# Peptides against a protein of PDB entry 7C96, part 54

Target 1, 73 residues: chain A of PDB entry 7C96
Amino acid sequence: PVIPDDFRCPISLELMKDPVIVSTGQTYERTCIEKWLQAGHGTCPKTQQTLTSTVLTPNYVLRSLIAQWCEAN

## One batch from the design tools (peptide; made by RFdiffusion4, then SolubleMPNN)

Design b2_p20_5_s4 (from b2_p20_5, 10 letters changed)
Fold by OpenDDE base, seed 1:
Structure b2_p20_5_s4 (fold): chain B 73 residues (1-73), chain A 20 residues (1-20)
Amino acid sequence: as target 1 above (73 residues)
Amino acid sequence: SLSVEEVLERIKKLQEELAK
C-alpha cells in the first residue's frame, strides 16, 4: 500500500521510525536531523528558518499512528 | 540509515524542489 506522505521523513523520504519535532514545528527522522545539526547547521531543513532551539521533541502521536498503520498494512 | 553526506545531499535536493 501507499505510505502516507505525512509518515515519510522529508529528508530520507522513508517511513519514520523515530519522528522528532524541531522548534519550527516540522517533523523529521531523528537520525537525519541530528546529522544535519552535527554538521554545523542551525536551520530547519524544509523551511530554512533558524531554529530557536536544538531540542528535538519526540512526536509520540505520529509514532503511534505510524505503528498502527504498519500493523494494518 | 543515511550518512552525513547523504543527509546533506538530500536536504539540498529537498530545498531545490521546494524552491520551484
Scores: peptide ipSAE 0.719, ipTM 0.927, DockQ to the pose 0.810
Fold by OpenDDE base, seed 4:
Structure b2_p20_5_s4 (fold): chain B 73 residues (1-73), chain A 20 residues (1-20)
Amino acid sequence: as target 1 above (73 residues)
Amino acid sequence: SLSVEEVLERIKKLQEELAK
């Protein structure tokens, strides 16, 4: 089955397992964004906006939606 | 999971695509 675009990490292009929201509102796979930040970058990969915070907030809503999709497909 | 180098490469590709 085709994975919905919103369920894929913009970086890995894979189904997200641990989606997290950055300060710009964009969601990425945790491991991907952490590596980007650890490499010394302070911008949002997709929007290139400067992050006002490096706090990563779990996107529980999306995680649940992905889980539901996986159960059905 | 992707390595740091792979992540950087993917992001570069992402930004190139978004710039089109």
Scores: peptide ipSAE 0.718, ipTM 0.926, DockQ to the pose 0.806
Fold by OpenDDE base, seed 2:
Structure b2_p20_5_s4 (fold): chain B 73 residues (1-73), chain A 20 residues (1-20)
Amino acid sequence: as target 1 above (73 residues)
Amino acid sequence: SLSVEEVLERIKKLQEELAK
């Protein structure tokens, strides 16, 4: 089945395993966004807005939704 | 998982697509 766009990381384009929310509200796969930040970037990959914080918040709701989808498909 | 270089490349592509 086709993976819902909201479940795909904007960077890897793959089903997210550890989705995290950045300060702009966008969600990415943790490993992807961490590498972007570690490379010295301080902007949101998708929106290009400057991040007000580099704190990454786990998107537990999305993780759960993805798990439910995977279970059903 | 993707390497740092791959991530950077993917982000460039993402931004290019969004700019269209």
Scores: peptide ipSAE 0.707, ipTM 0.923, DockQ to the pose 0.854
Fold by OpenDDE base, seed 3:
Structure b2_p20_5_s4 (fold): chain B 73 residues (1-73), chain A 20 residues (1-20)
Amino acid sequence: as target 1 above (73 residues)
Amino acid sequence: SLSVEEVLERIKKLQEELAK
């Protein structure tokens, strides 16, 4: 079945397993955004806005929705 | 899992697409 766009990481384009929210409100796969930050970047990959914080907040709601989708498909 | 190099390339591509 087709994976909903909101469930795909903007970077990897794959179903997210550990979605995290950055300061701009965008959500990415944890491993992807961590690699970007480790490379010395401090902007949001999608919006290119400067991140006010490098704290990554787990998107538990989305994780739950993805899990439910996976169980049904 | 993507490497740092792959992530950078993917982001570059993402930004190019969004700029269209």
Scores: peptide ipSAE 0.711, ipTM 0.925, DockQ to the pose 0.815

Design b2_p20_6_s1 (from b2_p20_6, 12 letters changed)
Fold by OpenDDE base, seed 5:
Structure b2_p20_6_s1 (fold): chain B 73 residues (1-73), chain A 20 residues (1-20)
Amino acid sequence: as target 1 above (73 residues)
Amino acid sequence: MEEEEARRKALEEARRIAAE
């Protein structure tokens, strides 16, 4: 079935397994955004906004929604 | 749009890094 756009990481373009929220409010796959930050970048790939912090907050709501979708499909 | 091109390039760079 078709993967909902909101369930895909903007970077990997794949179904997110460990979605995290950055300071700009955008959500990415943890591994993808961590690699971006480790490479020395301090901006949000999607919006180009400067990150006010490097804290990554787990998006539990989205994780749950994705899990529910996977169970149904 | 210049800003749109910048966003595209940033995502492409992020994808390159993620693939490493």
Scores: peptide ipSAE 0.712, ipTM 0.921, DockQ to the pose 0.909
Fold by OpenDDE base, seed 2:
Structure b2_p20_6_s1 (fold): chain B 73 residues (1-73), chain A 20 residues (1-20)
Amino acid sequence: as target 1 above (73 residues)
Amino acid sequence: MEEEEARRKALEEARRIAAE
C-alpha cells in the first residue's frame, strides 16, 4: 500500500530505516543527511534553516511507528 | 515562490549527493 509521507525521507523519498532528527526538528534517513553534512552543508535541506548543531538524534518513536506499519502492511 | 524554489533546489542537491 501507499507509504505515509511522514515515513518517507525528504531526501531519498523512501521509507526510512534509520530516521534521525536534526536541530530544526526535521527527520531524515541517517545516511542521506550525513552525506549532506559531510559535503559541507550546514542547513536543513527541507527548510533551509541553519543547523544550530550537527548532532543527529535517533527518532525512536518514528522508527517504532514505521516498524508497526510495516508489520501490518 | 523564490524561497520555494530554493528549497526544491536544495532537496535536489541533497538527493544528488545521497545517490553518490
Scores: peptide ipSAE 0.710, ipTM 0.920, DockQ to the pose 0.909
Fold by OpenDDE base, seed 1:
Structure b2_p20_6_s1 (fold): chain B 73 residues (1-73), chain A 20 residues (1-20)
Amino acid sequence: as target 1 above (73 residues)
Amino acid sequence: MEEEEARRKALEEARRIAAE
């Protein structure tokens, strides 16, 4: 079945395994956004907004939803 | 259009970096 857009990383375009939220509220796959930050960028790839923090917060709710979807499909 | 183009370029750059 078709993967819901909300479950895809804006960067990898793949089903997220370890979704994390950046300061702008956007969610990305951890590995993807970490590489972006490590490359010296301080903005949100999707929105271009400057990140007020480089802290990455695990999106546990989304992770759970994705897991449930995977089990059902 | 400028903002949309900027977002597209940023995501493309992020994808390039992620693929490395």
Scores: peptide ipSAE 0.714, ipTM 0.922, DockQ to the pose 0.904
Fold by OpenDDE base, seed 3:
Structure b2_p20_6_s1 (fold): chain B 73 residues (1-73), chain A 20 residues (1-20)
Amino acid sequence: as target 1 above (73 residues)
Amino acid sequence: MEEEEARRKALEEARRIAAE
């Protein structure tokens, strides 16, 4: 079935497996945003806002919602 | 607009990097 937009990584456009939140509040797949940061970028790809921190916070709520969706579909 | 173009280019660059 059609994957909800909120469950897709803005970068990979695929269903997120390890969603993480950046300082701007946007959520990305961990591997995608880590590669972006490792390449020397300090901004949020989606919003262009400067990141106040490079800390990546696991989005456990979204992870749970995605898991529930996958179980039903 | 320019801001929209910047966001588009940033995401495209992020996708390029992620694909490597």
Scores: peptide ipSAE 0.711, ipTM 0.921, DockQ to the pose 0.906

Design b2_p20_6_s2 (from b2_p20_6, 13 letters changed)
Fold by OpenDDE base, seed 2:
Structure b2_p20_6_s2 (fold): chain B 73 residues (1-73), chain A 20 residues (1-20)
Amino acid sequence: as target 1 above (73 residues)
Amino acid sequence: SSAEEAREKALEEAREIYKS
């Protein structure tokens, strides 16, 4: 089945397994955004906004929604 | 638009970094 866009990482374009929220409110796959940050970038790829923090907050709600979708499909 | 192109470019760069 077609993966909903909201469940795909903006970077990998794949179903997110460990979605995290950056300071701008955008959600990415943890591995993807961590590598971006480690490469020395301080902006949100999706919005181009400067990140006010490097803290990555797990998006448990989205993780749950994805799990539910996977169970049904 | 210019802004849209910048976002797309950034995402593409991030994608390349991820796969490196």
Scores: peptide ipSAE 0.679, ipTM 0.917, DockQ to the pose 0.893
Fold by OpenDDE base, seed 1:
Structure b2_p20_6_s2 (fold): chain B 73 residues (1-73), chain A 20 residues (1-20)
Amino acid sequence: as target 1 above (73 residues)
Amino acid sequence: SSAEEAREKALEEAREIYKS
């Protein structure tokens, strides 16, 4: 089945397993955004905005929605 | 647009970093 766009990481383009929210409100797969930050970047790839914080907040709602979708498909 | 190209370029760079 076709994976909903909202369930794909903007970076990896794969189904997210551990989605996290950055300061700009965008959601990415944790591994993807962590590697981006570790590479010395301080911006949000999706919006080009400078991150006001490097804190990554788990997107539990999306994680749950993805899990439900996977169970049904 | 220029802004769209910049965003896509950043995402492509992030993808390359992820794959490395």
Scores: peptide ipSAE 0.681, ipTM 0.918, DockQ to the pose 0.878
Fold by OpenDDE base, seed 5:
Structure b2_p20_6_s2 (fold): chain B 73 residues (1-73), chain A 20 residues (1-20)
Amino acid sequence: as target 1 above (73 residues)
Amino acid sequence: SSAEEAREKALEEAREIYKS
């Protein structure tokens, strides 16, 4: 089945399992964005905007949607 | 556009970091 684009991490291009929201509102796989930040970057890869915070908020809604999709496919 | 190229470059860099 075709994986919806919204379910793919902009970085890994893979189905997200632990999606997190950054300060810009973009969602990434936790591991991907954490490595980006740990490498010394302070911007959002997708938008190029400077992150106002390094706090990563779990996107529970998206996690649930992806889980439901996986169960159905 | 230049902005689009910059975004793609950043994503590619992030992808490389992820794979390392």
Scores: peptide ipSAE 0.676, ipTM 0.916, DockQ to the pose 0.886
Fold by OpenDDE base, seed 3:
Structure b2_p20_6_s2 (fold): chain B 73 residues (1-73), chain A 20 residues (1-20)
Amino acid sequence: as target 1 above (73 residues)
Amino acid sequence: SSAEEAREKALEEAREIYKS
Protein backbone atom coordinates (compact mmCIF):
# COMPACT_ATOMS: atom_id res chain seq x y z
CA PRO B 1 0.00 0.00 0.00
CA VAL B 2 0.97 3.66 -0.41
CA ILE B 3 2.89 4.94 2.59
CA PRO B 4 1.60 8.28 3.95
CA ASP B 5 4.06 11.10 3.29
CA ASP B 6 4.17 12.01 6.98
CA PHE B 7 5.46 8.53 7.78
CA ARG B 8 8.42 8.78 5.38
CA CYS B 9 11.76 10.25 6.42
CA PRO B 10 12.54 13.39 4.37
CA ILE B 11 16.08 12.06 3.89
CA SER B 12 15.79 8.30 3.30
CA LEU B 13 12.28 8.57 1.80
CA GLU B 14 11.56 5.31 3.63
CA LEU B 15 9.09 4.41 6.36
CA MET B 16 10.51 5.68 9.64
CA LYS B 17 11.37 3.15 12.33
CA ASP B 18 12.99 5.41 14.93
CA PRO B 19 11.62 8.90 14.29
CA VAL B 20 13.25 11.78 16.18
CA ILE B 21 12.42 15.48 16.40
CA VAL B 22 15.12 18.12 15.90
CA SER B 23 15.11 21.63 17.37
CA THR B 24 13.21 23.03 14.37
CA GLY B 25 10.31 20.65 14.99
CA GLN B 26 11.00 18.51 11.92
CA THR B 27 11.06 14.73 12.26
CA TYR B 28 13.63 12.40 10.67
CA GLU B 29 14.78 8.82 10.93
CA ARG B 30 17.40 8.82 13.71
CA THR B 31 20.19 7.26 11.66
CA CYS B 32 19.69 9.72 8.80
CA ILE B 33 19.87 12.89 10.87
CA GLU B 34 22.70 11.56 13.05
CA LYS B 35 24.84 10.96 9.96
CA TRP B 36 24.03 14.47 8.75
CA LEU B 37 25.12 15.95 12.08
CA GLN B 38 28.23 13.76 12.24
CA ALA B 39 29.21 15.07 8.81
CA GLY B 40 29.51 18.50 10.42
CA HIS B 41 26.21 20.09 9.45
CA GLY B 42 24.35 22.38 11.82
CA THR B 43 21.18 23.05 9.85
CA CYS B 44 17.87 21.29 9.34
CA PRO B 45 17.85 19.81 5.81
CA LYS B 46 14.10 20.28 5.42
CA THR B 47 13.88 23.92 6.54
CA GLN B 48 17.48 25.21 6.25
CA GLN B 49 17.09 26.68 9.74
CA THR B 50 20.08 26.60 12.06
CA LEU B 51 19.70 24.00 14.78
CA THR B 52 19.64 25.56 18.24
CA SER B 53 20.48 22.17 19.72
CA THR B 54 21.77 18.81 18.52
CA VAL B 55 19.49 16.99 20.97
CA LEU B 56 17.25 14.46 19.23
CA THR B 57 13.89 13.83 20.88
CA PRO B 58 12.14 10.52 20.16
CA ASN B 59 8.77 11.03 18.49
CA TYR B 60 6.91 8.30 20.35
CA VAL B 61 3.50 9.39 19.12
CA LEU B 62 4.55 9.11 15.48
CA ARG B 63 6.32 5.82 16.18
CA SER B 64 3.05 4.47 17.57
CA LEU B 65 1.00 5.77 14.64
CA ILE B 66 3.39 4.17 12.17
CA ALA B 67 3.29 0.87 14.05
CA GLN B 68 -0.51 0.91 14.01
CA TRP B 69 -0.51 1.66 10.28
CA CYS B 70 1.90 -1.19 9.62
CA GLU B 71 -0.29 -3.61 11.55
CA ALA B 72 -3.34 -2.58 9.52
CA ASN B 73 -1.60 -2.63 6.12
CA SER A 1 12.79 29.63 -5.79
CA SER A 2 16.31 29.87 -4.45
CA ALA A 3 15.14 28.78 -1.00
CA GLU A 4 13.37 25.74 -2.44
CA GLU A 5 16.47 24.83 -4.43
CA ALA A 6 18.61 25.09 -1.31
CA ARG A 7 16.29 22.77 0.63
CA GLU A 8 16.25 20.23 -2.18
CA LYS A 9 20.04 20.29 -2.45
CA ALA A 10 20.40 19.85 1.31
CA LEU A 11 18.04 16.87 1.31
CA GLU A 12 19.93 15.35 -1.61
CA GLU A 13 23.23 15.83 0.19
CA ALA A 14 21.81 14.31 3.38
CA ARG A 15 20.52 11.37 1.35
CA GLU A 16 23.94 10.77 -0.18
CA ILE A 17 25.57 10.91 3.26
CA TYR A 18 23.03 8.42 4.57
CA LYS A 19 23.71 5.98 1.74
CA SER A 20 27.48 6.21 2.22
Scores: peptide ipSAE 0.679, ipTM 0.918, DockQ to the pose 0.906

Design b2_p20_6_s3 (from b2_p20_6, 13 letters changed)
Fold by OpenDDE base, seed 2:
Structure b2_p20_6_s3 (fold): chain B 73 residues (1-73), chain A 20 residues (1-20)
Amino acid sequence: as target 1 above (73 residues)
Amino acid sequence: SSAQKALEQQLEEARRIYES
């Protein structure tokens, strides 16, 4: 079945396994956004907004939703 | 639009970095 867009990382375009929320509220796969930050970037890849923090907050709700979807499909 | 293009370009760069 088709993976819902909200479950795909904006960067990898793949189903997120470890989704994290950045300061702008956008969610990415942890590995993807970490590489972006490690490369010296300080903006949100999808919105270009400057990140007010480099803290990555696990999106547990989304992780759960994805898990539920995977179980059903 | 120009703004949309800029967003897409940054996202593409992020994808490149991820794959490297």
Scores: peptide ipSAE 0.695, ipTM 0.922, DockQ to the pose 0.910
Fold by OpenDDE base, seed 5:
Structure b2_p20_6_s3 (fold): chain B 73 residues (1-73), chain A 20 residues (1-20)
Amino acid sequence: as target 1 above (73 residues)
Amino acid sequence: SSAQKALEQQLEEARRIYES
């Protein structure tokens, strides 16, 4: 079935398994954003806004929604 | 727009890094 856009990482374009929220409020797959940060970047990949923090907050709500969708499809 | 292009370019860079 077609994966909802909101469930896909803006970077990998794949279904997110470990979605995390960056300081700008955007959500990415953890591994994708970690590689971005490790490469020395300090902006939000999708918005170019400067990240005020490198803390990655798990998006448990989205993770749950994705899990529910996967179970149903 | 140029702004939109810049956003897309950065996102593409992020994709490149991820794939590397």
Scores: peptide ipSAE 0.700, ipTM 0.923, DockQ to the pose 0.936
Fold by OpenDDE base, seed 3:
Structure b2_p20_6_s3 (fold): chain B 73 residues (1-73), chain A 20 residues (1-20)
Amino acid sequence: as target 1 above (73 residues)
Amino acid sequence: SSAQKALEQQLEEARRIYES
């Protein structure tokens, strides 16, 4: 089945397992955004907006939606 | 556009870093 675009990480292009929200409101796979930050970058990969914080907030709602989709497909 | 090109280039860089 076709994976919904909203369920794919903008970086890895794969189904997200541990989605996290950055300060700009964009969501990425945790491992992808952590590598980006560790490389010394301080902008949002998708929008280029400067991150006001490096805190990564788990997107539990999206995690749940993805889990439900996986169970049904 | 130049702005769109810049966005695409940064996203590609993020993908490169992830795959490394």
Scores: peptide ipSAE 0.697, ipTM 0.923, DockQ to the pose 0.922
Fold by OpenDDE base, seed 1:
Structure b2_p20_6_s3 (fold): chain B 73 residues (1-73), chain A 20 residues (1-20)
Amino acid sequence: as target 1 above (73 residues)
Amino acid sequence: SSAQKALEQQLEEARRIYES
């Protein structure tokens, strides 16, 4: 079945396993956004907005939704 | 548009970094 766009990381384009929310509200795969930050960038990859914080908050709701979808498909 | 192109370019850079 087709993977919902909201379940794919904007960077890797793959189904997210550990989705995290950045200060702008966008969600990315943890590994992807960490590499971006480690490279010295301080903006949101998808929106170019400056990140007010580098804290990455786990998106538990999305993680659960993805898990449920995987189990059903 | 110019703005859209800029967004796409940054996202592409993020993808490049991830794959490196």
Scores: peptide ipSAE 0.698, ipTM 0.922, DockQ to the pose 0.912

Design b2_p20_6_s4 (from b2_p20_6, 13 letters changed)
Fold by OpenDDE base, seed 5:
Structure b2_p20_6_s4 (fold): chain B 73 residues (1-73), chain A 20 residues (1-20)
Amino acid sequence: as target 1 above (73 residues)
Amino acid sequence: SALEEQLQKQLELAREIAAS
C-alpha cells in the first residue's frame, strides 16, 4: 500500500520508525537529522530555517499513528 | 520556482549525508 506522505521522513523518504520534532516544528527520522546535525549543519533540511535548538523531541503521536497504519496495512 | 529549487537542493544534501 501507498505510504502517506506525512509518515515518510523528508530526508530518507521512508516510513519513519523514530520520528523526532526539531525546533522549527518539522519531523524527521532521528538518525537522518542527527547525521545532518553531526555534519555541522544548523538549519532545518526542509525549510532551511535556522534551528534555535538542537533538542530533538520524540513525536509520540506520529509514532503511534504510523504503528496503527502499519497494523492495518 | 527559485525558492522551491533552493529548498530541494538542501534536502538533497541532507539525503546524501544520511546515506553516507
Scores: peptide ipSAE 0.706, ipTM 0.922, DockQ to the pose 0.884
Fold by OpenDDE base, seed 1:
Structure b2_p20_6_s4 (fold): chain B 73 residues (1-73), chain A 20 residues (1-20)
Amino acid sequence: as target 1 above (73 residues)
Amino acid sequence: SALEEQLQKQLELAREIAAS
């Protein structure tokens, strides 16, 4: 089945397993965004906006939606 | 557009880093 675009990480382009929200409101796979930050980058990969915080907030709503989709497909 | 290309370049860099 076709994976909804909103369920794919903008970086890995894969179905997200541990989606996290950055300060700009964009959501990424945790591993992908952590590697980006560890590499010394302080901007949002998708928007290039400077991150006001490096805190990564779990996107539980999206995680739940993805789980529901996986169960149905 | 130039802006779209600029944004795509950073995403591509992020993908390369994530794949390493």
Scores: peptide ipSAE 0.708, ipTM 0.923, DockQ to the pose 0.895
Fold by OpenDDE base, seed 4:
Structure b2_p20_6_s4 (fold): chain B 73 residues (1-73), chain A 20 residues (1-20)
Amino acid sequence: as target 1 above (73 residues)
Amino acid sequence: SALEEQLQKQLELAREIAAS
């Protein structure tokens, strides 16, 4: 089945396993955004907005929705 | 558009970094 766009990481383009929210409100796969930050970048990959914080907040709701989708498909 | 193309450039860079 086709993976909903909102369930795919903007970077990896794969179904997110550990989605995290950055300060801009965008959600990415944790591993992808961590590598981006570790490389010294301080902007949101998708929007290019400057990140006001490097804190990554787990997107528990999305994680749950993805899990439910996976169970049904 | 020019804006969309500019945004895609950074995403592509992020993908390259993630793949490394």
Scores: peptide ipSAE 0.705, ipTM 0.922, DockQ to the pose 0.873
Fold by OpenDDE base, seed 2:
Parts: structure tokens; C-alpha cells; sequence
Structure b2_p20_6_s4 (fold): chain B 73 residues (1-73), chain A 20 residues (1-20)
């Protein structure tokens, strides 16, 4: 089935397994954004806005929605 | 647009890093 755009990581373009929210409000797959930060970048990959924090907040709502979608498909 | 192209470049860089 077709994966909803909001369920795919902007970086990997794959269904997110561990979605996290950055300071700009954008959500990415944890592994992808961590690699980006570890590479020395301090901006949001999608918006290029400067990240005011490197804290990654789990997007539990999205994780749940994705899980529900996977169960139904 | 020019802006969209600029934004896309960083995303592509992030993809390259993630793929490695």
C-alpha cells in the first residue's frame, strides 16, 4: 500500500520507525537526524532553520498513528 | 523556485549522510 507522506522521513523517505521532533517542529527518523547532527550540522534538513536545541523529542503521537496504519495495512 | 531548490540541496546532503 501507499505510505502516507507524513509517515515518511523527509531524509530517508521511508516509513519512520522512531520519529523524533527537532526544535523547528519538523519530524525525522531518529537515526537520520542523529547522523546529520553528528556530521556537525546545526540546521533543520528540511527548512534550513537553525536548531535552537539538539534535543530530540520522541513523536509518540506519530509513532502511534504509524503503528495503527501498519496494523491495518 | 530558487528557494525550493536551495532547501532541496540540504535535504539531499542529509540523505547522502544518512545513506553512508
Amino acid sequence: as target 1 above (73 residues)
Amino acid sequence: SALEEQLQKQLELAREIAAS
Scores: peptide ipSAE 0.705, ipTM 0.922, DockQ to the pose 0.874

Design b2_p20_7_s1 (from b2_p20_7, 8 letters changed)
Fold by OpenDDE base, seed 4:
Structure b2_p20_7_s1 (fold): chain B 73 residues (1-73), chain A 20 residues (1-20)
Amino acid sequence: as target 1 above (73 residues)
Amino acid sequence: MEEEKKKAEEEIEEFRKKYL
């Protein structure tokens, strides 16, 4: 079935496995956003806002929702 | 805002092509 937009990484466009939240509140796949940061970017891919922190916070709620969706589909 | 979103999508697409 069609993957909900909120469950897809804005960078990879794939279903997120390890979603993390950046300082702007947007969520990305960990590996994707890490590559983005390592490439020298200091902005949020989706919003273009400057990141006030490079800390990546696991989005456990979304991870759970994705897992539930995968079980049902 | 819409134009900024479009630019963001383009930048992400370019990044995806290059690094993923």
Scores: peptide ipSAE 0.606, ipTM 0.891, DockQ to the pose 0.933
Fold by OpenDDE base, seed 3:
Structure b2_p20_7_s1 (fold): chain B 73 residues (1-73), chain A 20 residues (1-20)
Amino acid sequence: as target 1 above (73 residues)
Amino acid sequence: MEEEKKKAEEEIEEFRKKYL
C-alpha cells in the first residue's frame, strides 16, 4: 500500500522507524537528521530555520501511529 | 516564500543524492 506522506522522512523519503522532532517542530528520521547535522548544517531541512537546539526529541506519538499503520497494512 | 521552499527542497535533494 501507499505510505502516507506524513509517515515519510522529508530527507530520505522512506518510512520513518525512529522519528525525532527538532527545535522547529519538524520531524525526521533520526539517522538522516544526524547525518545532516554532522555534515555541518545547523538549520532545519524543511524550513531552513536555524536550529535553536541540537536536541532530538523522540516523536513517540508518530512512532506509535506508524506502527499501527504497519500492523494494519 | 515559494522560492525559499523550492530552494530548501533542492538542497535536501542534493544532500540525499550525496549522502544517502
Scores: peptide ipSAE 0.608, ipTM 0.892, DockQ to the pose 0.936
Fold by OpenDDE base, seed 1:
Structure b2_p20_7_s1 (fold): chain B 73 residues (1-73), chain A 20 residues (1-20)
Amino acid sequence: as target 1 above (73 residues)
Amino acid sequence: MEEEKKKAEEEIEEFRKKYL
């Protein structure tokens, strides 16, 4: 089945397992965005905006939606 | 806007190739 665009990490392009939200509101797979930050980037991959914070907030809503989708597919 | 989005996508693609 086709994976919904919103369920794929903008970086890995794979179904997110541990989605986290950055300060710009964009969501990425935790491991991917952490590597991005560790590589020295201080911007949001998708928007190019400077991150006002490097705090990564778990996207529980999306996590739940993905789980529901996985149950049906 | 389109150019900015394209640039962002290219950077992500290069990052994906190098680190993932």
Scores: peptide ipSAE 0.610, ipTM 0.893, DockQ to the pose 0.876
Fold by OpenDDE base, seed 2:
Order: sequence, then structure tokens, then C-alpha cells
Structure b2_p20_7_s1 (fold): chain B 73 residues (1-73), chain A 20 residues (1-20)
Amino acid sequence: as target 1 above (73 residues)
Amino acid sequence: MEEEKKKAEEEIEEFRKKYL
């Protein structure tokens, strides 16, 4: 089935397994955004906004929604 | 705004090609 856009990491374009929220509110796959930050970027990939923090907050709600979708499809 | 989105996607695409 077609994966909902909201379930795809903006960086990898793949279904997220460990979605995390950055300071701008955008969500990415943890490994992808960590590589982005490690590469020296200090901005949100999707919005280009400067990150006010490098803290990555697990998006448990989205993780649950994705899990439910995977079980049904 | 449209140009900003395009720029962002281009950067992500380049990053994807290089690191993923």
C-alpha cells in the first residue's frame, strides 16, 4: 500500500521507525537527523529554520500511528 | 515560500545522495 506522506522521513523518504521531533516541530527518522546534525548543519532540513536546540524528542504518538498502520497493511 | 521549499528539498536530496 501507499505509505502516507506524514509517515515518511523527509530525509530518507522511507517509513519512519524511530521518529523524533526537532525544535521546529518537524519530525524525522532519528538516524537521519543525527547524521544531518553531525554533518555540521544547524537547521531544520524541511523548513530551513535554525534549530534552537539539538535535543531530539521521540514522537511516540506518530510511532504508535505508524505501528497501527503497519499492522493493518 | 515556494522557492524556500524548493531550496530545502534540493539540500535534502543532495544530502541523501551523499550520506544515505
Scores: peptide ipSAE 0.606, ipTM 0.891, DockQ to the pose 0.940

Design b2_p20_7_s2 (from b2_p20_7, 9 letters changed)
Fold by OpenDDE base, seed 2:
Structure b2_p20_7_s2 (fold): chain B 73 residues (1-73), chain A 20 residues (1-20)
Amino acid sequence: as target 1 above (73 residues)
Amino acid sequence: SEEEKKKAEEQIKEFREKYL
């Protein structure tokens, strides 16, 4: 089935398993955004906005939605 | 802007190809 765009990591383009929210409000796969930050980037990949924090907040709502979608498809 | 979005997409693509 076709994966909804909102369920895909903007970096990997794959279905997110551990989605996290950055300071700009955008969501990425944890491993992907961590690699981005480790590579020396201080901006949001999607928006190019400077991150005001490096804290990654789990997107539990999206994680649940993706899990529900996976069960149904 | 659309130009900024395009630049972002290109940067992400390059990153994906290099690190993923």
Scores: peptide ipSAE 0.613, ipTM 0.899, DockQ to the pose 0.930
Fold by OpenDDE base, seed 3:
Structure b2_p20_7_s2 (fold): chain B 73 residues (1-73), chain A 20 residues (1-20)
Amino acid sequence: as target 1 above (73 residues)
Amino acid sequence: SEEEKKKAEEQIKEFREKYL
């Protein structure tokens, strides 16, 4: 089945397994955004806005939605 | 702007190709 765009990481374009929210409100796969930050970037990949914090907050709602979708498809 | 969004998309693509 076709994976909804909202369930794909903007960086890897793959189905997210551990989605996390950055300070701008955008969501990415944890490993992808961590690599982005480790590479020296301090901006949000999607918006190019400067991150006010490097804290990554788990997106439990999206994680649950993705899990439900995977179970149904 | 649309131009900034396009640039961001290109940067993400380059990053994906290089590190993923």
Scores: peptide ipSAE 0.616, ipTM 0.900, DockQ to the pose 0.922
Fold by OpenDDE base, seed 4:
Parts: structure tokens; sequence; C-alpha cells
Structure b2_p20_7_s2 (fold): chain B 73 residues (1-73), chain A 20 residues (1-20)
């Protein structure tokens, strides 16, 4: 089945397993955004906005939605 | 802007190809 765009990490283009929200409100796979930050980038990959914080907040709602989608498909 | 979004998309693509 076709994976909804909102369920794909903008970086990996894969179904997110551990989605996290950055300071700009965009969501990425944890491992992907961590690698992005570790590579020295201080911007949001999707919007190019400067991150006001490097804190990554788990997107539990999206994680749940993805889990439900996976169970149904 | 759309131009900025295009640039961002290209940067992400390059990053994906290099690190993932």
Amino acid sequence: as target 1 above (73 residues)
Amino acid sequence: SEEEKKKAEEQIKEFREKYL
C-alpha cells in the first residue's frame, strides 16, 4: 500500500518509526535528524529555518497513527 | 518560498545519498 506522505521522514523518505518534532514544528525520523544535526547543520531540513533548539520532542500522536496504519495495511 | 523549498529538497537529497 501507498505510505501517506505525512508518515514518511522528509530525510529518509521511509516510514517513520520514531518520529520527533524539531523546534520549527516539522517531524523527522529520530536517527535521521540526529545525523543531520551531528553533521553540523543547525537548520530544519524541510524549511531551512534556523533551529532555536536542538531538543527533539517525540511525536507520540504521529507514532500512534503510523502504528495504526501499519496494523491495518 | 518555492525556491527555498526546492533548495531544501535538494540539500536533503544530497544528505540522504551521502549519509543514509
Scores: peptide ipSAE 0.613, ipTM 0.899, DockQ to the pose 0.955
Fold by OpenDDE base, seed 1:
Structure b2_p20_7_s2 (fold): chain B 73 residues (1-73), chain A 20 residues (1-20)
Amino acid sequence: as target 1 above (73 residues)
Amino acid sequence: SEEEKKKAEEQIKEFREKYL
């Protein structure tokens, strides 16, 4: 089945396993955004906005939705 | 901005190809 766009990491384009939210509210796969930050970027990949924080917050809601989708498909 | 979004998409693509 086709993976919903909201379930794909904007960076990897793959189904997210460990989705995290950045300060701009956008969600990415943890490993992807960590590599982005480690590369020296201080902006949100999707919006290009400067991150006010480098804290990554787990997106539990999305994680649950993805899990539900995986169970049904 | 539409152009900004396009630029962002290109940057992400380049990053994906280089690091992932």
Scores: peptide ipSAE 0.613, ipTM 0.899, DockQ to the pose 0.894

